# Designs tried in a protein design run: peptides against a protein of PDB entry 3ZOQ. Part 17

Target 1, 223 residues: chain A of PDB entry 3ZOQ
Amino acid sequence: QLLQDSWWNQLKEEFEKPYYQELREMLKREYAEQTIYPDSRDIFNALHYTSYDDVKVVILGQDPYHGPGQAQGLSFSVKPGVKQPPSLKNIFLELQQDIGCSIPNHGSLVSWAKQGVLLLNTVLTVRRGQANSHKGKGWERLTDRIIDVLSERERPVIFILWGRHAQMKKERIDTSKHFIIESTHPSPFSARNGFFGSRPFSRANAYLEKMGEAPIDWCIKDL

## One batch from the design tools (peptide; made by RFdiffusion4, then SolubleMPNN)

Design b1_p10_3_s2 (from b1_p10_3, 4 letters changed)
Fold by OpenDDE base, seed 3:
Structure b1_p10_3_s2 (fold): chain B 223 residues (1-223), chain A 10 residues (1-10)
Amino acid sequence: as target 1 above (223 residues)
Amino acid sequence: DPEEGANVEF
């Protein structure tokens, strides 16, 4: 099966739907004929690292980085050895200011994912050098379903929604059960308009503590 | 196209 059991039980019906079959056929052609990111084996890394039951926090991105070696199937995250993109640099600046973490010498957020931070892009693939090239091809229906099944979950989730794109998903989240942290996007073009000083990391941990759950260790060790 | 692709919001 494509996913581990906990996610498969929630999403298996989506993979049988025509939209996903069409997406799959499109992706087969794209990966064969174009340079597509991330590696096809890494597309569902967010779901591989963080099971449905283990999700504590969701951080939504839009689509993967479109440069070589960058995307690793986790929103905002880059593989070790890759320069930190501007938004990620700002995320680490806010992390430092919020809770005192040092800025890591790499951009991998795998340590967050392993602790229950679902690093989900709404679109899970991109053509090299062409942002949004796979927008509207079917990924959004699947990732909307991911948000839906998390919203339906009894155990509360914290949704961190940076920027307008992520915030459009707020209507899918049952705020009677789940918590939402909103700010402007960490992009250099928007970070100074509300992202900096928003303290999403300490706020998320405060909610986790209220729920009787272990906080996230947001600090990332150097490699 | 921005370095960060569609994750860059204006």
Scores: peptide ipSAE 0.061, ipTM 0.776, DockQ to the pose 0.949
Fold by OpenDDE base, seed 5:
Structure b1_p10_3_s2 (fold): chain B 223 residues (1-223), chain A 10 residues (1-10)
Amino acid sequence: as target 1 above (223 residues)
Amino acid sequence: DPEEGANVEF
């Protein structure tokens, strides 16, 4: 099976649907004819690192970084050794101001994923150098379903929605059960309009503690 | 170095 059991039980029917079969055929052509990111084995890394039952927090991104060696199947995250993109730098600046974490010497957010932070892009692949090249090809239907099954889960989830694109998903989230943290996007173009000072990390942990759950250790160790 | 691209929101 494509996914670990907890996600497979929630999503297996999607993979049988025509839209996903069409997406899969498109991806087969794209990976054969173009340079596509991330590596095909890394497409579902967000779901591999964070099981359905273990999700505590969701951070939504748009689509993967489109440069060589960057994308690792996790929103905002880059592989070790890769220069931190501007939005990620701002995320770490806010992290430092919010809860005092040092700026790490790498951009991998795997440690968050392993603690239950689902780092989900709405589109899971991209053509090299062509932002949003796989927008509207079927990924959004699958990732909407991921949001839906999390919204339907009884155990509460915290959704961190940076920027308008992510905030468009609010209508899919049952706010009677789940918590939403909203601000402008960490992009340099929007961060000063509300992202900085939004303190999403301490706020998320405050909710987790109120629920009787272990907080996230957001601080990232150097490699 | 490659830029953020699609992750940039205005």
Scores: peptide ipSAE 0.050, ipTM 0.773, DockQ to the pose 0.719
Fold by OpenDDE base, seed 1:
Structure b1_p10_3_s2 (fold): chain B 223 residues (1-223), chain A 10 residues (1-10)
Amino acid sequence: as target 1 above (223 residues)
Amino acid sequence: DPEEGANVEF
């Protein structure tokens, strides 16, 4: 079984569809002939760390980091020992200003994932050094379905949508049930235009408290 | 340094 039970129950029909079978065959060839990130065992880490029922918050990314050792199957996250990418550095700067967390000495967001923060990229694989190389190959249809089944869930979810790409998914979210936090992207090219000062972390926790749920401990311990 | 992937928005 590819996914744990809670996600499998929601997504199993997608894996039987022709588009996913074609994607799978493409990926087999890509991993055999090219350097692809993340490791094939880490592709679905976002769903492994955060069950369907445990999702409290969703943070959408575009596609994985394309450098050696970076991607770990979680949006914006990098493996320990890897230099924090610019967008991630800005995320931590906003985290510090928002709720007073220290800047961690690593870039792993696994602690968020374990608390119910689904760190989902819309495209889940990439060729080394070739950003968006797997765009339009089928991942978007699967990840759209992930958003859809979360939108259909009775228990509310908070969607954090940084930048235009993520915000394009807003039309798939039932805003009568779910909360959306929007700002510009944390990228150095856009962060000063609204990401900084957007306070997504405290705002997310405020919604969780209103829902009677435990807030996220966003602060990340050093390794 | 490895470039940031497709998590860069202009």
Scores: peptide ipSAE 0.048, ipTM 0.773, DockQ to the pose 0.716
Fold by OpenDDE base, seed 4:
Structure b1_p10_3_s2 (fold): chain B 223 residues (1-223), chain A 10 residues (1-10)
Amino acid sequence: as target 1 above (223 residues)
Amino acid sequence: DPEEGANVEF
């Protein structure tokens, strides 16, 4: 079984559809002929770490990091020992200013994922050194379905939508039931235009508390 | 340094 039961129950029909079969065949060729990130075993890490029922917060990314050893199958996250990318550094700067967390000595967001933060990219694979190389190949249809089934869930979810690309998904979210936190992207090119000072972490926890749920411990300990 | 992927927004 490709996914854990909670996600499989929501998504199994997608994997039987022609678009996903075509995507899978494409990926087989790509992984055989080129260097593709993340490792094929890590493609669905976001769904592995955070079950459908345990999702509290969603943070949408676009594409995996395309450098060696970076991509972890989680949006914005990098494996321990990897230099923190600029956007991630800005995320940690905002985290520090928002709720006082120290900047960790690594870039792994696995601790968030384990607490119910779904770190979802809209496209789940990439060729080495070629950003968006797997755009429009079928991943977006699957990840749209992930957003849809979360939107349909009775238990509310908090969606953190950084930047225009993530914000395009807002139309798929039932805002009468779910909460949206929007700002500019944490990229150095956009962070000063609204991301800094947006305080997404404290705002997310405030919503969780209102729903009677445990807040996220956003602070990441050194390894 | 390896470039950040499509998670760079302008």
Scores: peptide ipSAE 0.054, ipTM 0.782, DockQ to the pose 0.719

Design b1_p10_3_s3 (from b1_p10_3, 5 letters changed)
Fold by OpenDDE base, seed 2:
Structure b1_p10_3_s3 (fold): chain B 223 residues (1-223), chain A 10 residues (1-10)
Amino acid sequence: as target 1 above (223 residues)
Amino acid sequence: DPVEGANVEY
């Protein structure tokens, strides 16, 4: 099966639907004819690192980084040894100001994922050098379903929604059970309009503590 | 930033 059991039980029906079969056929052509990121084995890394039941926090991104060696199937995250992109640098600046974490010497957010932070892009693949090249091809329907099944979960989830693209998903989230943290996007174009000072990390942990759950250790160790 | 291109809203 494509996913671990906890996610497979929630999503298996999607993979049999025509839209996903069409997406799959498109991806086969794309990976054969173009340079596509991330590696095909890494497409579902967000779901591999964070089980359905273990999700505590969701951070939504748009689509993967489109440069060589960058994307690793986790929103905003880059593989070790890769220069931190501007938005990620701003995320770490806010992390430092919010809860005092040191800025790591790499950009991998795997440690967050392993603690229950689902680092989900709405679109899970991209052509090299062509941002949003796989927009509207079917990923959004699958990732909407991911949001839906999390919203339907009885155990509460915290959704961190940076920017308008992510915030468009609010209507799918049952706010009677789940919590939403919103601000402008960490991009240099928007960070000064509300992202900086929004303190999403401490706010997320405050909710977790109120729910009797262990907080996230957001601080990332150097490699 | 067009170089970043991903997870960025302009």
Scores: peptide ipSAE 0.075, ipTM 0.705, DockQ to the pose 0.732
Fold by OpenDDE base, seed 1:
Formats: sequence, structure tokens, C-alpha cells
Structure b1_p10_3_s3 (fold): chain B 223 residues (1-223), chain A 10 residues (1-10)
Amino acid sequence: as target 1 above (223 residues)
Amino acid sequence: DPVEGANVEY
């Protein structure tokens, strides 16, 4: 099956719907005729690394990085050996100021994912060199459902919503049960308007502790 | 720029 059991139980019906079938057919053509990122085997890495039941924190991104070797199916994350993109650099700067973590020598956020940080893009594929080229093709409906089933989960989740795009999803989140951390986007265009100093990492851990859960070790070791 | 627009809000 496409996903591990906990996510499959939540999402299996989506994969049978016409919208996803059409998306899949589009993707088959795209991957055959164009250069598409991430690798097709990595599209659902966010769900592979973080099970439905293990989600503690959600960080929403837009769509994958569209340069060679960058995207690895996790929002904001890049494969080891890849130069850290500007937004990711700012994320690490805030991480350092917030909780004192050193800036890692790579940009892989896999260690967060393995601890229950769902690094979800709203659109999960992109054509090389063409940001948002797969916007409006069906991914948003699936990823909305991912947000919905998490919102419906009894065990609370922390949603970190950087920027307007992510914050548009707030209406789908039951704020009586789940906690939301909002700020401007880590992009160089917006980070100085509220992202820096927002301390999302310590705030997330504070809520996890209040919920009786283990905090996230946000610090990333060098490779 | 291979990063422009991807996971970036302008």
C-alpha cells in the first residue's frame, strides 16, 4: 500500500476519488516527460517519517524546492550536501536565538520528522525551475484532508503556521483542541516582520510539556 | 535562483 497503516486508515478513501486519480495520471505524465521534484518515491516522505498517531507538531510549507537535488519530500528541508535555502537559513537563525541550537552544516530536517514533526507541503510536487507549477492540480485537496484528520484527532496537535499561505489553513483546525503558533514567513522578504523573535520552537515544546508529551529535540547534529 | 518561490512567501 502507498502509506503506512496509520495514515492509510485516515486517507485511503482519498486515493480512490476521481480528483486523485486525475492527479496521479497527470503526475505519471509529468514524471515521464519533465523533470519533477522530489523523486517520485519521496513524494510522501513527510507521512512516511511521521505516522498519523505520532504527529506532535505540524509545519506547513507551500511546494517543494524546484532545483536539482534539493527536495526530499519534507517542507523546508533539503538533502545533505545541498546549500541551505534562504528561508531555511532563517529558520536556523531563529532556532539558535530561540533555544540556543547551533546552526547545522546541512539542511536536512529528517531528525524533526522522526520525532513527530510533520513537515507537510500543501503541494507535494513541482516541475524543475517552475515554482507552484503543480498548484491547483489536486494536491491541495489531499493535504487539506491531512489537516482535517489531524484536527479531528483526539490527541492534540501543535500547528506552526508561518506566513499567509499556511495561515489560510487555520479555519480547518479546531482551535478548542489544538494549539496554533503563527508568525510571518521565514522568507527574507518577511522574516524581519515577525518571524524572528517568534520563538516557535520553545513555544511548541512548552505546549508539549503541558500536554504531558516529550518535547522535540529541535537541535540538529552536523553530518 | 533554484529556491525562489519554493517554500518561500513573498
Scores: peptide ipSAE 0.077, ipTM 0.703, DockQ to the pose 0.762
Fold by OpenDDE base, seed 3:
Parts: structure tokens; sequence; C-alpha cells
Structure b1_p10_3_s3 (fold): chain B 223 residues (1-223), chain A 10 residues (1-10)
């Protein structure tokens, strides 16, 4: 099966729907005719690293990095050895100011994913050099369903929503059960308008502790 | 097949 059991039980019906079959056929053509990121084996890495039941925090991104070797199927994350993109640099600057973590010598956020941080893009593929090239092709319907099934979960989730794109998903989240942390996007174009100083990492851990759950170790070790 | 390639065997 495409996903591990906990996600499969939540999402299996989506993969049978016409919209997803059309998306799949589109992707077959795209991967055959164009350079598409991430590697096809990495498309669902966010769901592979973080099971449905183990999700503690969700961080929403837009779509994958569109440069060679960057995207690894996790929002904002880049493969080791890849130069940190500007937004990721700002994420680490806020991490340092918020809770004192050192800035890592790489950009992989896999350690967050393994602790229950779902690093989900709303669109899961992109054509090389063409940001948002796969927008409106069907991914958003699947990722909306991912948000929906998490919202329906009784065990609370913390949603970190950076920027307007992510914040548009707020209407899908039951705020009677779940917590939302909002700020401007970490992009250099918006970070100084509210992202810096928003302290999303300590705030997320404060909610986790209030719920009686183990906090996230947000600090990332050098490789 | 990108979907097939993304499959995880359990």
Amino acid sequence: as target 1 above (223 residues)
Amino acid sequence: DPVEGANVEY
C-alpha cells in the first residue's frame, strides 16, 4: 500500500477518487517529460516519517523547493549538504532567539519529523525552476483532507501557520480541540513583519506540556 | 509511476 497503516486508514478513499487518479496521470507525464522535485520516492516523506497517531505539530508549507537536490518531501527542509534557503535561515534565526538552539550546519528537519512534527506542503511536487507549477492540479484536495482528518482527531494537534497561504487553512481546523500558532511567513519579504519574535517553538512546547505530552526537541545537531 | 515509486512496502 502507498502509506503506512495509520495514514492509510484515514486517506485510502482519497486515492480512489477521480481527482487523485487525474493527478496521478498528470504526474506520470510530468516526471517522464520534465525534471520534477522531489524524487518520486520522496513525495510522501512527511507522512512516512510522522504517522497519523504520532502527529503533535503541523507546519504547513506551500510547495517544494524547485532547485536541484533541495527538496526531500518535507516542508522547508533541504537535504544535507544543500545551502540553506533564505526562509529556512530565518526559521533557524528565530529558533536561536526563541529557545537558544545553535544554527545547524545543514538544513534537514528530519529530526523534527521523527518527533511528531508533520512537515506538510499543500502541494507536494514542483517542476524544476518553476515555483507553484503544480498548483491547482489536485494536491490541495488531498492535503486539505490530511488537515481535515487531523482536525477530526480527538487528541489535540498544534498547527503552526506561517503566512497567508497557510492561514487560509484555519477554517478547516476545529479550534475547540486544536491549537493554532500564527505569524507572518519566514521569507525575507515578511519575516520582519511578525515572524521574528513570534516564538513558535517555545509556544508549541508550552501547549504540549499543558496537554501532558513530551515537548519537541527543536534543536538540530550538526552532521 | 510516481505513485508506485512512492509506495512503502510493509
Scores: peptide ipSAE 0.019, ipTM 0.624, DockQ to the pose 0.031
Fold by OpenDDE base, seed 4:
Structure b1_p10_3_s3 (fold): chain B 223 residues (1-223), chain A 10 residues (1-10)
Amino acid sequence: as target 1 above (223 residues)
Amino acid sequence: DPVEGANVEY
């Protein structure tokens, strides 16, 4: 099966639907004819690192980084050795100001994923050098379903929604059960308009503590 | 907004 059990139980029906079959056929062509990121084996890394039952926090991204060696199937995250993109640098600046973490010497957010932070892009693939090139091809329907099944989960989730794109998903979230943290996007174009000072990390941990759950260790150690 | 996205680089 494509996913580990907890996610497969929630999503298996989606993979049988025509839209996903068409998406899959498109992806087969794209990966054969173009340079596509991330590696096809890494497309579902967010779901691999964070099981359905283990999700504590969701951070939504748009689509993967489109440069060589960057995308690793986790929103905002880059592989070690890769220069930190501007948005990620701003995320770490806010992390430092929010809870005092040092800025790491790499950009991998895998440690967050392993603690229950689902680092989900709404579109899970991209053509090299062409942002949003796979927009509207079917990923959004699957990732909407991911949001839906998390919203339907009894155990509360914290959704961190940076920017308008992510915030458009708010209507799919049952706010009677789940918590939402909203601000402008960490992009240099928007970070000064609300992202900086939004303190999403301490706020997320405050919600986790209220729920009786262990907080996330957001601080990332150097490699 | 593509400019808003995390993958925007200069």
Scores: peptide ipSAE 0.039, ipTM 0.691, DockQ to the pose 0.205

Design b1_p10_3_s4 (from b1_p10_3, 5 letters changed)
Fold by OpenDDE base, seed 3:
Structure b1_p10_3_s4 (fold): chain B 223 residues (1-223), chain A 10 residues (1-10)
Amino acid sequence: as target 1 above (223 residues)
Amino acid sequence: DPVEGANVEF
């Protein structure tokens, strides 16, 4: 099976649907004919690192980084050895100001994922150098279902929604059970309009503590 | 939009 058991039980029906089969066939052509990111084995890394039952926090991105060696199947995250992109730099600046973490010497957010932070893009693949090139091809239907099954979960989830694209998903989230943290996007173009000072990390941990759950260790160690 | 939705804006 494509996914570990907890996610497979939630999503197996989607993978059998025509839309996903069409998406899969499209992706086969794309990966064969063009350079596509991330590596095909890494597409579902967010679900591999964070099981359905272990999700504590969701951070939504749009689509993967489209430069060589960057994307690793986690929203905002880059592989070790890759220069931190501008939005990620701002995320770490806010992290430092919010809870005092040092800026790591790499951009991998795998440590967050392993603690229950689902780093989900709404679109899970991209052509090299062509942002949003796989928009509207079927990924959004799958990732909407991911949001839906999390919203339906009894155990509460914290959704961090940076920017308008992510915030469009708010209508799918049962706010009677789940908590939403909203701000402008960490992009250099929007960060100063509300992202900086939004303190999403301490706020998320405050909610986790209120729910009797272990907080996230957001601080990332150097490699 | 790409600026507000994308992880990075190259």
Scores: peptide ipSAE 0.052, ipTM 0.724, DockQ to the pose 0.275
Fold by OpenDDE base, seed 4:
Structure b1_p10_3_s4 (fold): chain B 223 residues (1-223), chain A 10 residues (1-10)
Amino acid sequence: as target 1 above (223 residues)
Amino acid sequence: DPVEGANVEF
């Protein structure tokens, strides 16, 4: 069984479909012939850390970091010891301004994932040094289904959609049940146009409190 | 700076 039970019950049919079989065969070739990130065992880390039932918040990314040692199978997250990428630095700057958290000395967002923050990229693999190299190969169909089954869940979810790519998924989300937080992307190229000051962390916690759920402890402690 | 990959929006 590829996924833990709660996700498997939602997604098992996808893994039997031709598109995923083709994707899997492509990935076998890619991992054999190229340097692919993340490690194949880490591809589904977002689903491993955050069960279907435990999802409180979703943060969508595009595809994994394509530098060595960076990708952790979680959107925007980098392994400990890895220099924080510019977008992640801006995320932490907004976190500090929003709710007063200190800037951590690492870039791992695992603590968020363990609290119910699904850190999902729409494409889950990438070739070294080649951003979007696995775009259009089948991942988007699976991750669209992940969004769909979360949208269909009775218990509300908060979707944080930074930038246009993530915001294109809004049409798949039942806004009668679920909450959406939108802003420009945390990238240095866009952060000053709306991401800074958007206060996604306090807003997410406000929604959780309205739902009678425990807020996320967004503050990340140093290692 | 580290490689940002496609988590950069222009």
Scores: peptide ipSAE 0.061, ipTM 0.764, DockQ to the pose 0.695
Fold by OpenDDE base, seed 5:
Structure b1_p10_3_s4 (fold): chain B 223 residues (1-223), chain A 10 residues (1-10)
Amino acid sequence: as target 1 above (223 residues)
Amino acid sequence: DPVEGANVEF
């Protein structure tokens, strides 16, 4: 099966639907004819690292980084050895100001994912050098379903929605049950308009503690 | 520097 059991139980019906089959066929052509990111084996890394039941926090991204070696199937995250993109640098700056973490010497957010931070892009693939090239091809329907099944989960989730694109998903989230942290996007173009000083990390942990759950260790160790 | 593409919001 494509996903671990907890996610498969929630999403298996999606993979049988025509839209996903069409998406899959498109992706097969794209990966054959173009350079597509991330590696096809890494497309679902967000779901691989964070089970459905283990999700504590969701951070929504748009689509993968489109440069060589960058995307690893986790929103905002880059593989070790890859220079941190501007938005990620700003994320770490806010992390430092929020809770005192040092800036890591790499950009991998895998440690967050392993603790229950679902690092989900709404679109899970991209052509090299062509942002949003796979927008509107079917990924959004699947990732909407991911948001939906999390919203339907009894155990509360914290959704961190940076920027307008992510915030458009707010209507899918049961705010009577789940928590939402909103700010402008960490992009250099928007970070100074609300992202900096938004303290999403401490706020998320405050909710977790209120729920009686272990907080996220947001600080990332050097490699 | 690596370009974010669609991850850059204005």
Scores: peptide ipSAE 0.047, ipTM 0.746, DockQ to the pose 0.706
Fold by OpenDDE base, seed 1:
Structure b1_p10_3_s4 (fold): chain B 223 residues (1-223), chain A 10 residues (1-10)
Amino acid sequence: as target 1 above (223 residues)
Amino acid sequence: DPVEGANVEF
């Protein structure tokens, strides 16, 4: 099966639907004819690292980084050895100001994913050098379903929604049960308008503690 | 620029 059991139980029906089959066929062509990111084996890394039951926090991104070696199937995350993109640098700046973490010497957020932070892009693939090239091809329907099944989960989830694109998903989230942290996007174009000082990391942990859950260790060790 | 342009919201 494509996904681990907990996610497969929630999403298996989606993969049988025509929209996903069409998406899959499109992706087969794209990966054969173009340079597509992330590696095809890494497309579902967010779901691989964070099981359905283990999700504590969701951080939504738009689509993967479209440069060589960058995307690793996790929103905002880049593979070790890759220069930190501006938005990620700002995330780490806020992390430092919020809870005192040192800025890591790499950009991998895998340690967050392993702790229950679902680093989900709404679109899971991209053509090299062409942002949003796979927008509207079917990924959004699947990732909407991911949000839906999390919203329907009895155990509460914290959704961190940076920027307008992510915040558009708020209507799919049962806010009577789940907690939302909203701010402007960490992009250099928007971070100073609300992202900096929003303290999403401490706020998320405060809510986790209130729910009786272990907080996230947001600090990332150097490699 | 792939580094500067990716995941940038305006």
Scores: peptide ipSAE 0.047, ipTM 0.744, DockQ to the pose 0.657

Design b1_p10_4_s1 (from b1_p10_4, 3 letters changed)
Fold by OpenDDE base, seed 3:
Structure b1_p10_4_s1 (fold): chain B 223 residues (1-223), chain A 10 residues (1-10)
Amino acid sequence: as target 1 above (223 residues)
Amino acid sequence: PPPEVSDQPD
């Protein structure tokens, strides 16, 4: 898939590797034989909206929503008109308590992406109704490389790591240069154990301001 | 701690 020049320069070697070619062939079969999300044209939306150089914040997810019309290639985000999933609802609740934003009438986080928030899932595709069905097929190696090249970047990045899955990536992040914000996952099963009250949005902006960068406008306008 | 799972479709 075509990427921005800044990401292409960082990832071009990965796309030439056997693991990625095998992944690509697997995906061709999957999209032909199964209902796969997101739309194949949306798989790399996170990289399309946020260039390598423009990344300010990274929010890691696991894999895409597996219901019809939900996934749009951005972690935790859903297409406009789609009911907000439970984790996303909790994200917006924390956003409201953290910095006073209203709950938007949609679940699209594109406005974050356009400001430099890389909304990256570790696995970028899923079969309908089958969570983690594409786990271990090669995506993790590519997305690990995405984390690696960001970690190697001299300009600091803020990594927001919700839950144990995301936090397993800490070892790949150079904390001498980059900042990490950790809490439990926004899932209803874990949000009350630390996600609520963690104030990741104001904390991220505090780091950005200390670095002399423009903060993220986390508030999402209604459509 | 509870396991982390993907949200069910709404």
Scores: peptide ipSAE 0.046, ipTM 0.755, DockQ to the pose 0.131
Fold by OpenDDE base, seed 4:
Structure b1_p10_4_s1 (fold): chain B 223 residues (1-223), chain A 10 residues (1-10)
Amino acid sequence: as target 1 above (223 residues)
Amino acid sequence: PPPEVSDQPD
C-alpha cells in the first residue's frame, strides 16, 4: 500500500486513472535520467506524517526546493543542516512576531506535520535547478483531489493560502465548513506586501480552539 | 502584485 489507510481510502481511485499512470511512467524516466527532488521515498512525506483524519491545517506550496539536500517532501520545509531558504526565514520571522517563537537553528517543519499540519506542495517533484520543471505533468490533478477530499470532510480544516498560486485553490474549498487564511507569499518579493503581520499561526490556533481542538504548537525547538 | 518566485539555493 502506497499510503496510510485513511489517505488510501480517499485517493485509491486516482492511482488507477490514466493520468497518474502516465505521471508514474514519466517519474520513472525522470528519476532514472535526471537528478530529481525529493528522494523518491520522500515524495509523499506530507501524507505520511499527517493522515487524512488527522489533518487540522493545510499549508500549500508550489513545488519542492530544487537544490541538493533541501526538499524533504514537505512544503517550505528543509532537512536539518540545510540553510534556511529566504521564504522559510520570513515564515519564521512572522512566527516570532505573531506568537513569540524563537527562530530555530534548522528548517525542518516535521513537528508541524506530526501535529496535523499538512505541508502539501501542488507539484511533488522537481528537476535539480529547474523550478516548476514537473508542472503540468499530473501532480496538480492528484493534489487537487487531495484538496477536494479534505473539503468534503465533515470535520473542518484550516487552509493557509500564501500567494496567488495557493489562492487559486480557494474555489475548491467549501468555505461554509472550512476556514481560509490568505496573505501574500512569504517570498522576499512579496512578504512586505501582506505576509508580514498576517499572523497566520495565531489565527489558525484561534480557529482550532473555536472548533474545540487542541492548538498547534508552532514553536520549533533547536536540534 | 509582485511575481512569486521559488527560492534559489545558494
Scores: peptide ipSAE 0.048, ipTM 0.764, DockQ to the pose 0.114
Fold by OpenDDE base, seed 1:
Structure b1_p10_4_s1 (fold): chain B 223 residues (1-223), chain A 10 residues (1-10)
Amino acid sequence: as target 1 above (223 residues)
Amino acid sequence: PPPEVSDQPD
């Protein structure tokens, strides 16, 4: 079984579909012939750390970082010891201004994932040095299904949608049940146009508290 | 109006 039971029950039918079989075959070739990130064992880390039932918040990314040692299967997150990318630095700056967290000395967001923050990229693999190289190969159909099954879940979810790419998924989300936090992307190209000051962390926690759920401890400890 | 700013990640 590829995934834990809660996600498997939601997604097992997708893995039997031709598009995913074709994706799998493509990935086998890619990992054999190219340097692909993240490690094949880490592709589904977002689903491994955060079960279907435990999802409280979703943060959507595009595709993994394409540099050595960076991607760990979680959107925006980098492995410990890796320099924080600009977007991640801006995320931490907003975190500091929003709720007073210190800037961590690493870029791992695993602590968020373990608390129910699904750090999902829409495309889950990438070739080294080639951003979006696996776009349109089948991942988007699977990750759309992930969004769909969360939208269909009775227990509400908070979707944080940074930038236009993520916001394009808004039409798949039942806003009668789920809450959406939107702003510009944390990228240096767009952060000053709305991301900074958007306070997504406090807003998410406020909604969780309103729902009677435990808030996320967004502050990340140094390693 | 000015052109839209890129929202592409790093």
Scores: peptide ipSAE 0.037, ipTM 0.731, DockQ to the pose 0.162
Fold by OpenDDE base, seed 5:
Structure b1_p10_4_s1 (fold): chain B 223 residues (1-223), chain A 10 residues (1-10)
Amino acid sequence: as target 1 above (223 residues)
Amino acid sequence: PPPEVSDQPD
């Protein structure tokens, strides 16, 4: 409900719209009647960790992990102590091959978020054990707006679009201002078809450096 | 291209 001022200024109109009110009412029922992830307090963690003005990179996911204790409101990220999902493992493998980072002993990407990597899912909640159960309920309209307001921002953003779902958002991105890094999804089912070797991390940093901005320290410290 | 499949627990 409460967002950083920079995001609130960009999104406040959305929260007043009927679709979001309906979404909110739906979520109230869902959280009451079902096990929903992430914790309701963590739904907007991506926006909490990365302000609108601080966004340097966007990594789009689909929807949260639907297993116990996994989702923490950040795309691809899992809470410390949680086994790294296959896609995340592949992300770290590419990270290692790309820029030499060690594989962390946890799956939290909070350190990226704190540096300006917006880890945004297009759908921000999910029922336990039911992937995409909250698809088409209103989240996509909000997250589309998030993409839109970032696209409209004067300061360039780097969008990392893994897989077709994320790439469908490309049409919303002003490529005259913003940079897009595309590859197949890090999922084991697709990673070998383009994700591995795509070097999104070094490429992102190259753009940041070209812009005169500090690169992202993609390497994640052990906990 | 290969389908995108969730690697979430089933």
Scores: peptide ipSAE 0.046, ipTM 0.759, DockQ to the pose 0.120

